Peptides against a protein of PDB entry 4Y8H. Designs and how they scored, part 19

Target 1, 196 residues: chain A of PDB entry 4Y8H
Amino acid sequence: TSIMAVTFKDGVILGADSRTTTGAYIANRVTDKLTRVHDKIWCCRSGSAADTQAIADIVQYHLELYTSQYGTPSTETAASVFKELCYENKDNLTAGIIVAGYDDKNKGEVYTIPLGGSVHKLPYAIAGSGSTFIYGYCDKNFRENMSKEETVDFIKHSLSQAIKWDGSSGGVIRMVVLTAAGVERLIFYPDEYEQL

## One batch from the design tools (peptide; made by RFdiffusion4, then SolubleMPNN)

Design b1_p11_7_s3 (from b1_p11_7, 5 letters changed)
Fold by OpenDDE base, seed 4:
Structure b1_p11_7_s3 (fold): chain B 196 residues (1-196), chain A 11 residues (1-11)
Amino acid sequence: as target 1 above (196 residues)
Amino acid sequence: SAERATAMKLP
């Protein structure tokens, strides 16, 4: 897996490859690792497909309940719910999660929750087996307050490199853009990103 | 989903 989330001028963009494996075999080439937990709060998932889906489902439920009682939750609140679930169940879960969201007050925010259930707020985060290959590239090329187009290109180039080097990553690159304007899903195919 | 409920990995 290669996943990332990047804050930018107008919000945040999540990105992911789409390969799912069972042991050494590719089980699904077009998996959707970007999962909605609230209108403008999404997550990137790595680790166990079943575990991360279960966690995301529970978080979605909690955020729906929260909304009905208190109004729209912050991204920080969502990250806290993820953290509690991941930390309290760390012995039975294989889950690496990046939480990203947008609201008018806080703008785009990114929280990374690696194995073990710690939580880290960052201007951008990368995770998954492919992320090890692009820490240097991302550090050199990330800038705060990029445009949407610059951020899409940054994520596309980053994930392209991660997929290139990580045999456990592949397929399409999916993105979700979260801004005041709404939610936008993007998809990029190998014929495009492999030539970068 | 059925796919996500099975023992598969997102490496």
Scores: peptide ipSAE 0.185, ipTM 0.754, DockQ to the pose 0.064; fails the geometry check
Fold by OpenDDE base, seed 1:
Structure b1_p11_7_s3 (fold): chain B 196 residues (1-196), chain A 11 residues (1-11)
Amino acid sequence: as target 1 above (196 residues)
Amino acid sequence: SAERATAMKLP
């Protein structure tokens, strides 16, 4: 898996490859690792497919309940719910999650929750087995307050590199753009990103 | 779905 989320001028963009594996087999080439937990709060998932899906489902439920009682939750609130679930169940979970969201007050925010259930707020985050290959690239090329187009290109290039080096990553590159204007899903195919 | 089975990983 290669996943990342990047804050930018107008909000935040999540990105992910789409390969799922079972042992030595590619089980699914077009998995959606970008999961909605609220209108403009999403997560990137790595680790156990079942574990991360279960966690996301629980978070989605809690955020819906929160919304009905208190209004739209902040991204920080969502990250806190993820953290509690991941930390309290860390002995039985294999989960690496990046939480990203947009709201008018806080703009785009990114929280990374690695194995163990700690939580870290960052201007951008990368995770998954492919991320180990692109820490240097991302550190060198990330800039705060990029445009949407610059951010899409940054994520596309980053994940393309991760996929090149990580045999456990591949398929399509999916992105979700969260801004005041709404939610936009993007998809890029190997024929395009392999040429970068 | 199959891709969400316990045995499958999002590496």
Scores: peptide ipSAE 0.170, ipTM 0.759, DockQ to the pose 0.069; fails the geometry check
Fold by OpenDDE base, seed 3:
Formats: sequence, structure tokens, C-alpha cells
Structure b1_p11_7_s3 (fold): chain B 196 residues (1-196), chain A 11 residues (1-11)
Amino acid sequence: as target 1 above (196 residues)
Amino acid sequence: SAERATAMKLP
């Protein structure tokens, strides 16, 4: 898996590859690792497919309940719910989660929750087995307050490099853009990103 | 979201 989320001028963009494995076999080459937990709060998932799906479903339920009682939750609130589930169940879970969201007050925010259930707020985050290959590239090329187009290009180039070196990553690159204007899904195919 | 019956890993 290669996943990332990047804050930018108008909000935040999540990105992911689409390969899922069972042992040494590719079980699904077009998996959607970008999961909605609220209108403009999404997550990137790595680790156990079953574990991370269960966690995301529980978070979505809690945020729906929260919304009915208190209004739209903040991205920080969503990250706290993820953190609690991952930390309290860390002995029985294999889950790496990046939480990203947009609201008018806080704009785009990113929270990374690695194995163990700690939570870290960052301008951008990378995770998954492919992330180890692109720490240097991302550090060199990330800038705060990029345009939408610059951020899409940054994520596309980053994930392309991760996929190139990580045999456990591949397929298509999916993105979700969260801004005041709404939610937008993007998809990029190997014939495009392999040539970058 | 819809859960999958097969045990799989997101690397």
C-alpha cells in the first residue's frame, strides 16, 4: 500500500494506490482505500482490509450520531475516534490510518495514526509499505498552500515513485479532493503515471 | 461501507 494526504491552499487531497493482496497473491487490483466517514472527512487505509473497514464503519456511525446531536464534527474529533479505536485494540488490529478533512474554520487538516494508535497532526502524511521509498522526495517537493493542480501533481508523482519501488503497491491512483466547493474523486491509470 | 468476506491485506 501507498497512501498519503496533503493540505493545500483550498483544502486537502487524499491519495492511494489500489492493490490488495492475500499472502503472495494479488486479490484485487482496483481496491478503493479512500473511505468516507463524513461528508468532508475521509481516511486512507493500510494494513488489514477487514480491520480498517470495521474501524471506518464504527467511526462513520459515531460521526453520524455526533452530527445528529451537536452538528458537523471537526476533523480533529474524527481523528480522536479513530485513535481511540486503534489504541485500545492495538494488540488485535493491524491498522494504519490517515484521517483528512475540510471545514470552513480549520480548512484542510491531516492526522496520521500509525500502528500502535498514536495520533499526529501534520501538513501532509504518507503511509503504507510504499511510503518508505518516498520520504526524501516528499520532503524535498512538498510546499504549503499549493494550488489544487500543484497538489494533484505532487501526489501523483509521489505515489508513482512509491509504486515503482514497492511490489505491494500498484493498480490505479485514486484521489479525493475536499474543499469548500465539495468532494471530487479522481483516478489515474498506469499508462499515465508510470511515465512521470 | 460494504465489508468483504475474504481476508485480505492493504500493504
Scores: peptide ipSAE 0.178, ipTM 0.734, DockQ to the pose 0.057; fails the geometry check
Fold by OpenDDE base, seed 2:
Structure b1_p11_7_s3 (fold): chain B 196 residues (1-196), chain A 11 residues (1-11)
Amino acid sequence: as target 1 above (196 residues)
Amino acid sequence: SAERATAMKLP
């Protein structure tokens, strides 16, 4: 897996590859690792497909209940719910989660929750087996307050490099853009990103 | 999805 989330001028963009494996077998080429937990709060999933799906489902339920009682939750609140689930169940989970969201007050925010259930707020985050290959690239090329187009390109190039070196990553590159204007899903195919 | 619920890995 290669996943990332990047804050930018107008919000945040999540990105992910789409390969799922079982053992040495590629079970699914078009997995959706970008998962909605609220209108403008999404997550990137790595680790156990079952574990991360279960966690996301529980978070989505909690945030729906929260909204009914208190109004729209902040991204920080969502990250806190993820953290509690991951930390409290760390002995039985294999889950790496990046939480990202947008609201008018806080704009785009990114929280990374690695194995163990710690939580870290960052301007951008990368995770998954492919991320190890692109720490240097991302550090060199990330800039704060990029445009939407610059951020899409940054994510596309980053994930392309991760996929190039990580045999466990591949397929399409999916993105979700979260801004005041709404939610936008993007998809990029190998014929495009392999040429970068 | 069915794949998400099975014993599969998101590497």
Scores: peptide ipSAE 0.179, ipTM 0.760, DockQ to the pose 0.065; fails the geometry check

Design b1_p11_7_s4 (from b1_p11_7, 6 letters changed)
Fold by OpenDDE base, seed 4:
Structure b1_p11_7_s4 (fold): chain B 196 residues (1-196), chain A 11 residues (1-11)
Amino acid sequence: as target 1 above (196 residues)
Amino acid sequence: SAEAATAMYLP
């Protein structure tokens, strides 16, 4: 898996590859690792497919309950729910999560929750087995307050490199853009990103 | 679940 989320001028963009494996075999080439937990709060998933799906479902429920009682939750609140689940159940879960969201007050925010259930707020985050190959590239090329187009290109190039080096990553690159304007899903195919 | 039965992983 290669996943990332990047804050930018107008909000935040999540990105992910789409390969799922069973042991050494590719089980699904077009998996959707970007999962909605609230209108403008999404997550990137790595680790056990079943575990991360279950966690996301529980978070979605909690955030819906929260909304009914208190209004739209912040991204920090969502990250806190993820953190609580991942930390309290760390002995039974294999989950690496990046939480990203947008709201008018806080703009785009990114929280990374690695295995074990710690939480870290960052301008951008990368995770998954492919992330180890792109720390240098991302550090060199990330800039704060990029445009949407610059951020899409940054994520596309980053994940392309991760996929290139990580045999456990591949397929399509999916993105979700979260801004005041709404939610936009993007998809890029190997014929495009392999050329970068 | 079907997902658990197949033991799929998001690497």
Scores: peptide ipSAE 0.297, ipTM 0.749, DockQ to the pose 0.065; fails the geometry check
Fold by OpenDDE base, seed 3:
Structure b1_p11_7_s4 (fold): chain B 196 residues (1-196), chain A 11 residues (1-11)
Amino acid sequence: as target 1 above (196 residues)
Amino acid sequence: SAEAATAMYLP
């Protein structure tokens, strides 16, 4: 898996590869690792497919209840719910989660929750087995307050490099753009990103 | 779930 989320001028963009494995076999080439938990709060998933989906389903339910009582939750609130589930069940879970969201007050925000259930707020985050190959590239090329187009290119190049070196990553590159204007899903195919 | 039955993993 290669996943990331990047804050930019107008909000935040999540990105992911689409490969799923079972043992040594590729089980699914086009998995969707970008999961909605609220209108403009999404997550990137790595680890056990079953565990991360269960966690995301529980968070989505809690955020719906929250909304009915208190209004739209903040991204920080969503990250706190993820953290509680991951930390309290860390002995029985294999889950790495990046939470990203947009609201008018806080703009785009990113929270990373690695194995163990700690939570870290960052301007951008990378995770998954492929992330180990792109820490240097991302640190060199990330800039705050990029445009949408610059951020899409940054994520596309980063994940392309991760997929190039990580045999456990591959397929298509999916993105979700969260801004005041709404939610946009993007997809890029190997014929395009392999040439970068 | 289907994921549990096949022991699928997101690397």
Scores: peptide ipSAE 0.285, ipTM 0.755, DockQ to the pose 0.065; fails the geometry check
Fold by OpenDDE base, seed 2:
Structure b1_p11_7_s4 (fold): chain B 196 residues (1-196), chain A 11 residues (1-11)
Amino acid sequence: as target 1 above (196 residues)
Amino acid sequence: SAEAATAMYLP
């Protein structure tokens, strides 16, 4: 898996490859690792497919309940729910989650929750087996307050490099753009990003 | 789920 979320001028963009494996075999080439937990709060999933799906489902439920009682939750609130689940159940879970969201007050925010259930708020985050190959690239090329187009390109190049080196990553690159304007899903195919 | 049954992983 290669996943990342990047804050930018107008919000935040999540990105992910789409390969799922079982053992040494590719089980699914077009997995959707970008999961909605609220209108403008999404997550990137790595680790056990079952575990991360369950966690995301529970968070989505909690945020729906929260909304009915208190209004739209903040991204921080969502991250807190993820943390609670990941930390309290860390002995029984294999989950790495990046939470990203947008609201008018806080704009785009990113919270990374690695194995163990710690939580870290960052301008951008990368995770998954492919991320080990692109820490240097991302650190060199990330800039705060990029445009949407610059951010899409940054994520595309980053994940392309991760996929190039990580045999456990591949397929399509999916992105979700969260801004005041709404939610936009993007998809990029190997013929395009392999050329980068 | 299929993922649970086949022990699928998101590396």
Scores: peptide ipSAE 0.278, ipTM 0.755, DockQ to the pose 0.066; fails the geometry check
Fold by OpenDDE base, seed 1:
Parts: structure tokens; C-alpha cells; sequence
Structure b1_p11_7_s4 (fold): chain B 196 residues (1-196), chain A 11 residues (1-11)
């Protein structure tokens, strides 16, 4: 898996590859690792598909309940719910999650929750087995307050490199753009990103 | 299906 979320001028963009494994085999199944937990709060998932799906479902429900009582939750609130679940269940859980969201007050925010259930707020985050190959690239090329186009290109190039080096990453690159204007889903196929 | 019977992983 290669996943990342990047704050930019107008909000935040999440990105992910789509490769999945089944046991010792790479599955032909294309998985969407970008999961909605609220209208403009999403997460990137790595680790156990079942565990991360369960966590995301619980968070989604919690945020819906929160919304009904208090209004739209902040990204920090969502990250807190993820953290609580991941930390309290860390002995029986294999989950690495990046939480990203947008709201008018806080703009784009990214919280990374690695194995163990710690939480870290960052301008951008990368995770998954492929992330180990692109820390240097990302550190060199990330800039704060990039444009949407610059951020899309940054993520596309980053994940392309991760996929190139990580046999456990591949398939399509999906992105979700969260801004004041709404939610936009993007998809890029190997024929395009392999040329980068 | 075989996929349903086996745990999936997001590497």
C-alpha cells in the first residue's frame, strides 16, 4: 500500500494505490483505500482490510451521531475517534490510517495514526509499505499552500515512485480532493503514471 | 467466493 494526504492552499487531497493482497498472493481486486467517514472527512487505509473497514464504519457512525447532536464535526474530532479505537484495540488490530478533512474554520488538516494508535497532526502524511521509498522525495518536493494542480502532481509523482519500488503497491492511483467547493474524485491509470 | 473466504490485506 502507498497512501498519502496533503494539505494545500484550498484544502486537502488524499491519494492511494489500489493493490490488495490475499494471503501470500497479490489479488487482482482493485480496492478503494480512500474511505469516507463524513462529507468532507475521509481516511486512507493500510493494514487489515477488515480491521480498517470496521474502524471506518464505527467512526462514520459516531460522526453521524455527532452531527445530529452538535453539527459538523471537525477533522480533529474525527481523528480523536480513530485514535481512541486504534489505541484501545492496538493488541488486536492491524491498522495504519491517515485522516484528512476540510472545514471552513480549520481548512485542510491531516492526522496520521500509525500502528499503535498514536496520532500526529502534519501538513502532509505518507504511509503504507510503499511510503518507505518516498520519504526523501516527498520531503524534497512538498511545499505548503500549493495549488490544486501542483498538489495533484505531487501526489501522482510520489505514489508513482512508491509503486515503482514497492511490489505491494500498484493498480490505479485514486485521489479525493476536499475543498470548500466540495468533493472531487480523481483516478489515474498505470499507462499515465508509469511514464512519470 | 475464494476471496470472501480469505482475509484481505491493504499492504
Amino acid sequence: as target 1 above (196 residues)
Amino acid sequence: SAEAATAMYLP
Scores: peptide ipSAE 0.309, ipTM 0.725, DockQ to the pose 0.057; fails the geometry check

Design b1_p11_8_s1 (from b1_p11_8, 7 letters changed)
Fold by OpenDDE base, seed 1:
Structure b1_p11_8_s1 (fold): chain B 196 residues (1-196), chain A 11 residues (1-11)
Amino acid sequence: as target 1 above (196 residues)
Amino acid sequence: SMYRGSELPFT
């Protein structure tokens, strides 16, 4: 898996490859690792597909309850729910989660929750088995307050490099753009990103 | 990859 989330001028963009593996077998070529937990709060999932799906479902449920009582939750609140679940169950979970969201007050925010269940707020985050190959590239090329187009290109190039080196990453590159204007899904195919 | 070798699907 190669996943990332990047804050930018107008919000945040999540990105992910789409390969799921079981051992050496590619179980699914077009997995959707970008998961909605609220209108403008999403997550990137790495690790056990079953574990991360279960966690995301629980978080979505909690945020729905929260919304009914208090209104729209913040991204920080969502990250806190993820953190509690991942930390308290760390002995039984294989989960690496990046939480990203947009709201008018806080703008785009990114929280990474690696194995173990710690939580880290960052301007951008990368995770998954492919992330090890792109730390240098991302550090060199990330800039704060990029445009939407610059951020899409940054994510596309980053994930393309991760996929190139990580056998557990591949398929399509999916993105979700979260801004004041709404939610936008993007998809890029191998013929395009492999040429970068 | 950290996830290769599992009986469960991994991302």
Scores: peptide ipSAE 0.119, ipTM 0.724, DockQ to the pose 0.166; fails the geometry check
Fold by OpenDDE base, seed 2:
Structure b1_p11_8_s1 (fold): chain B 196 residues (1-196), chain A 11 residues (1-11)
Amino acid sequence: as target 1 above (196 residues)
Amino acid sequence: SMYRGSELPFT
């Protein structure tokens, strides 16, 4: 898996490859690793597909309850719920999650929750088995307050490089853009990103 | 992981 989330001028963009493996076998070539937990709060999932899907379902449920009682939760609140689940169950989980969201007060925010259940707020985050290959590239090329187009290109190039080197990553590149204007899903195919 | 193993999908 190769996943990332990047804050930019108008919000945040999540990105992911789409390959799911069982051992060395590609079980699913078009997996959706970008998961909605609230209208403008989403997550990127890496690790056990079953574990991360269960966690995301629980978080979505908690945020629905929260909304009914207190109004729209912040991205930080969502990250806190993820953290509690991952930390309290760390002995039984293989989960690396990036939480990203947008609201008018805080704009785009990114929280990464690696194995162990710690939480780190960052301007951008990368995770998954493919992320190890692109730390250098991302550090060199990331800039704060990029445009939407610049951010899409940054994510596309980053994930393309990760996929090139990580056998557990591949397929299509999916993105979710979260801004004041709403939610937008993007998809890019190998014939495009492999040539970058 | 509770679901760790080659028989289950990973990302």
Scores: peptide ipSAE 0.126, ipTM 0.716, DockQ to the pose 0.152; fails the geometry check
Fold by OpenDDE base, seed 3:
Order: C-alpha cells, then structure tokens, then sequence
Structure b1_p11_8_s1 (fold): chain B 196 residues (1-196), chain A 11 residues (1-11)
C-alpha cells in the first residue's frame, strides 16, 4: 500500500494506490483505500483491509452521533476517535490510518495514526509499505499552500514513485479533494502515471 | 456494505 494526504491552499487531498495482496498474490487490483467517515472527513487505510474497514465504520457511526448532538465534528475530533480505537486495540489490529478533513475554521488538516495508535498532526503525511521509498522525494518537493493542480501533481508523482519500487502497491491512483466547494474524486491509470 | 477489496488483507 501507498497512501498520503496533503494540505494545500484550498483544503486537503487524499491519495492511494489500489492493490490488495494476500501473501505473494495480487488479490485485487482496484481496491478503494479512501474511505468517508463524514461529509468532508475521510481517511486513507493501510494494513489489514478488514481491520481498517471495521475501524472506519465505527468512526463513521460515532461521528454521526456526534453530529446529531453537537453539530459537524472537527477533523481533530475524528482523529481522536480513530486514535482511541487504534490504541485500545493495538494488540489485535494491523492498522495504519491517515485522517484528513476540511472545515471553514481549520481549513485542510492531516492526522497520521501509525501502528500503536499514536496521533500526529502534520502538513502532509505518507504511509504504507510504499511510503518508505518516497520520504526523500516528498520532503524535497512538498510546499505549503500549493494550488489544487500542484498538489494533484505532487501526489501523482509521489505515489507513482512508491508504486515503482513497492511490489505491494499498484493499480490505479485514487484521490479525494476536500474543499469549501465540496468533494471531488479523481482516478489516474498506470499508462498515465508510469510515464512520469 | 463492503468496500471494494476490503474483504481481503492488504499492506
């Protein structure tokens, strides 16, 4: 898996590859690792597909309850719920989660929750087995307050490099853009990103 | 509901 989320001028963009594996076999080429937990709060999932889906479903339920009682939750609140679940169940979970969201007050925010259930707020985050290959590239090329187009290109190039080197990553690159204007899903195919 | 591919483990 190769996943990332990047804050930019108008909000935040999540990105992911689409390969799932079981042992040495490619089990699914078109997995959706970008998951909605609220209108403009999403997550990237790595590790166990079953574990991370269960966690995301529970978070979505909690945020629905929160909304009914208190109004729209912040991205920080969502990250806190993820953190609680991942930390309290860390002995039985294989889950690496990146939480990203947009609201008018805080704009785009990114929280990474690695194995163990710690939480870290960052301007951008990368995770998954493919992320190890692109720390240097991302550090060199990330800039704060990029345009939407610049951020899409940054994510596309980053994930392309991760996929190139990580046998557990591949397929299409999916993105979700979260801004004041709404939610937008993007998809890029190998014939496009392999040429970068 | 199940997410596409979520029925299988992944890294």
Amino acid sequence: as target 1 above (196 residues)
Amino acid sequence: SMYRGSELPFT
Scores: peptide ipSAE 0.138, ipTM 0.726, DockQ to the pose 0.119; fails the geometry check
Fold by OpenDDE base, seed 5:
Structure b1_p11_8_s1 (fold): chain B 196 residues (1-196), chain A 11 residues (1-11)
Amino acid sequence: as target 1 above (196 residues)
Amino acid sequence: SMYRGSELPFT
């Protein structure tokens, strides 16, 4: 898996590859690792597909309850719910989650939750087995307050490099753009990103 | 890296 989320001028973009592996075998080429937990709060999932899907479902339910009582939750609130679930179950979970969301007050925000269940707020985050190969590239090329187009290109190039070297990553690159204007899904195919 | 998440594959 190669996943990332990047804050930019107008919000945040999540990105992911689409390969699921079982051992040395490719089990699914078109997995959707970008999961909605609220209108403009999404997550990237790595680790156990079953574990991360269960966590995301529980978070979505909690955020719906929250909304009914208090109104739209912040991205920080969503990250806190993820953290509690991941930390409390850390001995029985294999889950690496990146939470990303947009609201008018806080704009785009990114929170990363690695295996131990800690939470870290960052301007951008990378995770999954493919992330090992792109720390240097991302550090060198990330800039704050990029345009949408610059951010899409940054994510596309980053994930392309990760996929190039990580046998557990591949397929299509999916993105979700969260801004004041709404939610936009993007998809890029190997024919395009392999040439970068 | 401070920006690192989980390095496990999606299974």
Scores: peptide ipSAE 0.101, ipTM 0.670, DockQ to the pose 0.799; fails the geometry check

Design b1_p11_8_s2 (from b1_p11_8, 6 letters changed)
Fold by OpenDDE base, seed 3:
Structure b1_p11_8_s2 (fold): chain B 196 residues (1-196), chain A 11 residues (1-11)
Amino acid sequence: as target 1 above (196 residues)
Amino acid sequence: SRFVGSLLPTF
């Protein structure tokens, strides 16, 4: 897996490859690793497909309950719910999660939750087996307060490089854009991003 | 396999 989330001028963009494997077999070429847990709070999933889906389902339920009682949750609240689940079950889970969300008060926010269940708020985060190959590229090219277009290009180039070197990553690049204007899904195919 | 559970779907 190669996943990332990037804050920008108008919100946040999540990005992911689409490969699922079982051993050496590619089980699914077009997996959706970008999962909604609230209207404008989403996550990127890496690790066990089953574990991360279960976690995301539980978080979605908790945030629905939260909304009914207290109103729209913050991205920080969502990250806290993910943290609790990942940390308390760390001995039985293989899950790396990036939580990203937008609200008018906090704008775009990104929280990364690695295997141990810690939580880290960052301007951008990368994770998954492919992320190892792009730390240098991302550090060199990330800028705060980019435009939507600049951020899409940054994610596209980053994930393209990760996919190029990581055998566990591939397929299409999916993105989700979260802003005041709403939610937008993007998809980019190999013929486009392999040329970058 | 990168994951111990070679039969389990992962990404």
Scores: peptide ipSAE 0.236, ipTM 0.728, DockQ to the pose 0.145; fails the geometry check
Fold by OpenDDE base, seed 2:
Structure b1_p11_8_s2 (fold): chain B 196 residues (1-196), chain A 11 residues (1-11)
Amino acid sequence: as target 1 above (196 residues)
Amino acid sequence: SRFVGSLLPTF
């Protein structure tokens, strides 16, 4: 897997490849690793498909309950729920999660939750087996307060490079854009991103 | 982990 989330001028964008593997076998070429847990709070999933789906389902339920009682949760609150689940179950989980969300007060935020269940707030985060290959590229090319278009291009180039080197990454590049204007889903195909 | 990935679907 290659996943990332990037804060930008108007919010945050999540990105992911779409390959699921069982060993060397490509079990699914068009997996959706970008998962909604609230209207404008989403996550990127890496590791065990089953583990991360279970965690996301539980978080979604908690945030729905929270909303009914207290109103819209912050991205930080969502990250806290993920953190508790990942940390409390760390001995039985293989999960790497990036939480990203938008609200009017805090704008776009990114929280990364690696194996072990720690939580780190960052301007942008990368994770998954493919992320190892693009730390240098991302550090060199990331800028704060990019435009939507610049951020889409940054994510597209980053994930394209990760996919080139990581056999566990591939398929399409999916993105979710979270801003004041709403939620937008994007998809980019190999014929486009392989030429980058 | 990569070891779990050999047995179960991972990404």
Scores: peptide ipSAE 0.230, ipTM 0.728, DockQ to the pose 0.154; fails the geometry check
Fold by OpenDDE base, seed 5:
Structure b1_p11_8_s2 (fold): chain B 196 residues (1-196), chain A 11 residues (1-11)
Amino acid sequence: as target 1 above (196 residues)
Amino acid sequence: SRFVGSLLPTF
């Protein structure tokens, strides 16, 4: 897997490849690793498909209950729920999660939650087996307050490089854009991103 | 415990 989330001028964009593997075999070429837990709070999933789906389902449930009692949760609140689940169950889970969300007060925010269940707030995050190959590229090319188009291009180039080197990554590149204007889903195919 | 790269679906 290659996943990332990037804060930008107008909010945050999540990105992911779409390959699911069973050992050395490609089981699914078009997996959706970008999962909604609230209207404008989403996550990127890496690790066990089943474990990460279960975690996301529980978080979605908790955020629904939160909303009914207190109103719309912050992205930080969502990240805290993920952290509690991942940390308390770390011996039984294989899950790497990036939480990203938008609200009018905090704008775009990104929280990364690696296997151990720690939580780290960052201007952008990368994770999954493919992320190892793109730390240098991302550090060199990331900028604060990019435009939507610049951020889409940054994510597309980053994930393209990760997919080139990581056999566990591939398929399409999916993105979710979270801004004041709403939620937008994007998809990019190998014919485009392999030429970058 | 489950591990990445096992016989179970992973990404």
Scores: peptide ipSAE 0.231, ipTM 0.731, DockQ to the pose 0.157; fails the geometry check
Fold by OpenDDE base, seed 4:
Structure b1_p11_8_s2 (fold): chain B 196 residues (1-196), chain A 11 residues (1-11)
Amino acid sequence: as target 1 above (196 residues)
Amino acid sequence: SRFVGSLLPTF
């Protein structure tokens, strides 16, 4: 997996490859690793497909309950729920999660929850097996307060490089853009991103 | 993931 989330001028963008593997085999070429847990709170998933889906489902439930009682949760609240689940179940989980969300007060926020269940708030985060290949690129090229287009390009280039080297990454690049304007899903195919 | 070597679906 290669996943990332990037805060930008108008919000946050999540990005992911779409490969699922079972051992050495590609089990699914078009996996959706970008998962909604609330209207404008999403996550990127890495590790066990089943584990991360289960966690996301539980978080979604908790946030629905939260909403019914208290109104729209913050991204931080969502991250805290993820953190609790990942930490408390760390012995039985292979899960790396990036939580990202937008609200009018906090704007775009990113929280990374690596294996073990720690939580780290960052301007941007990368994770998954493919992320090892793009730390340098991301560090060099990330800028705060980029435009939407700049951020899309940054993510596209980053994930393209990760996919190039990581056998566990591939397929399409999916993105989710979270802003005041709403939610937008993007998809980029190999014919485009392999040329970058 | 290549790091895990699992028979289960991973990414």
Scores: peptide ipSAE 0.224, ipTM 0.725, DockQ to the pose 0.167; fails the geometry check

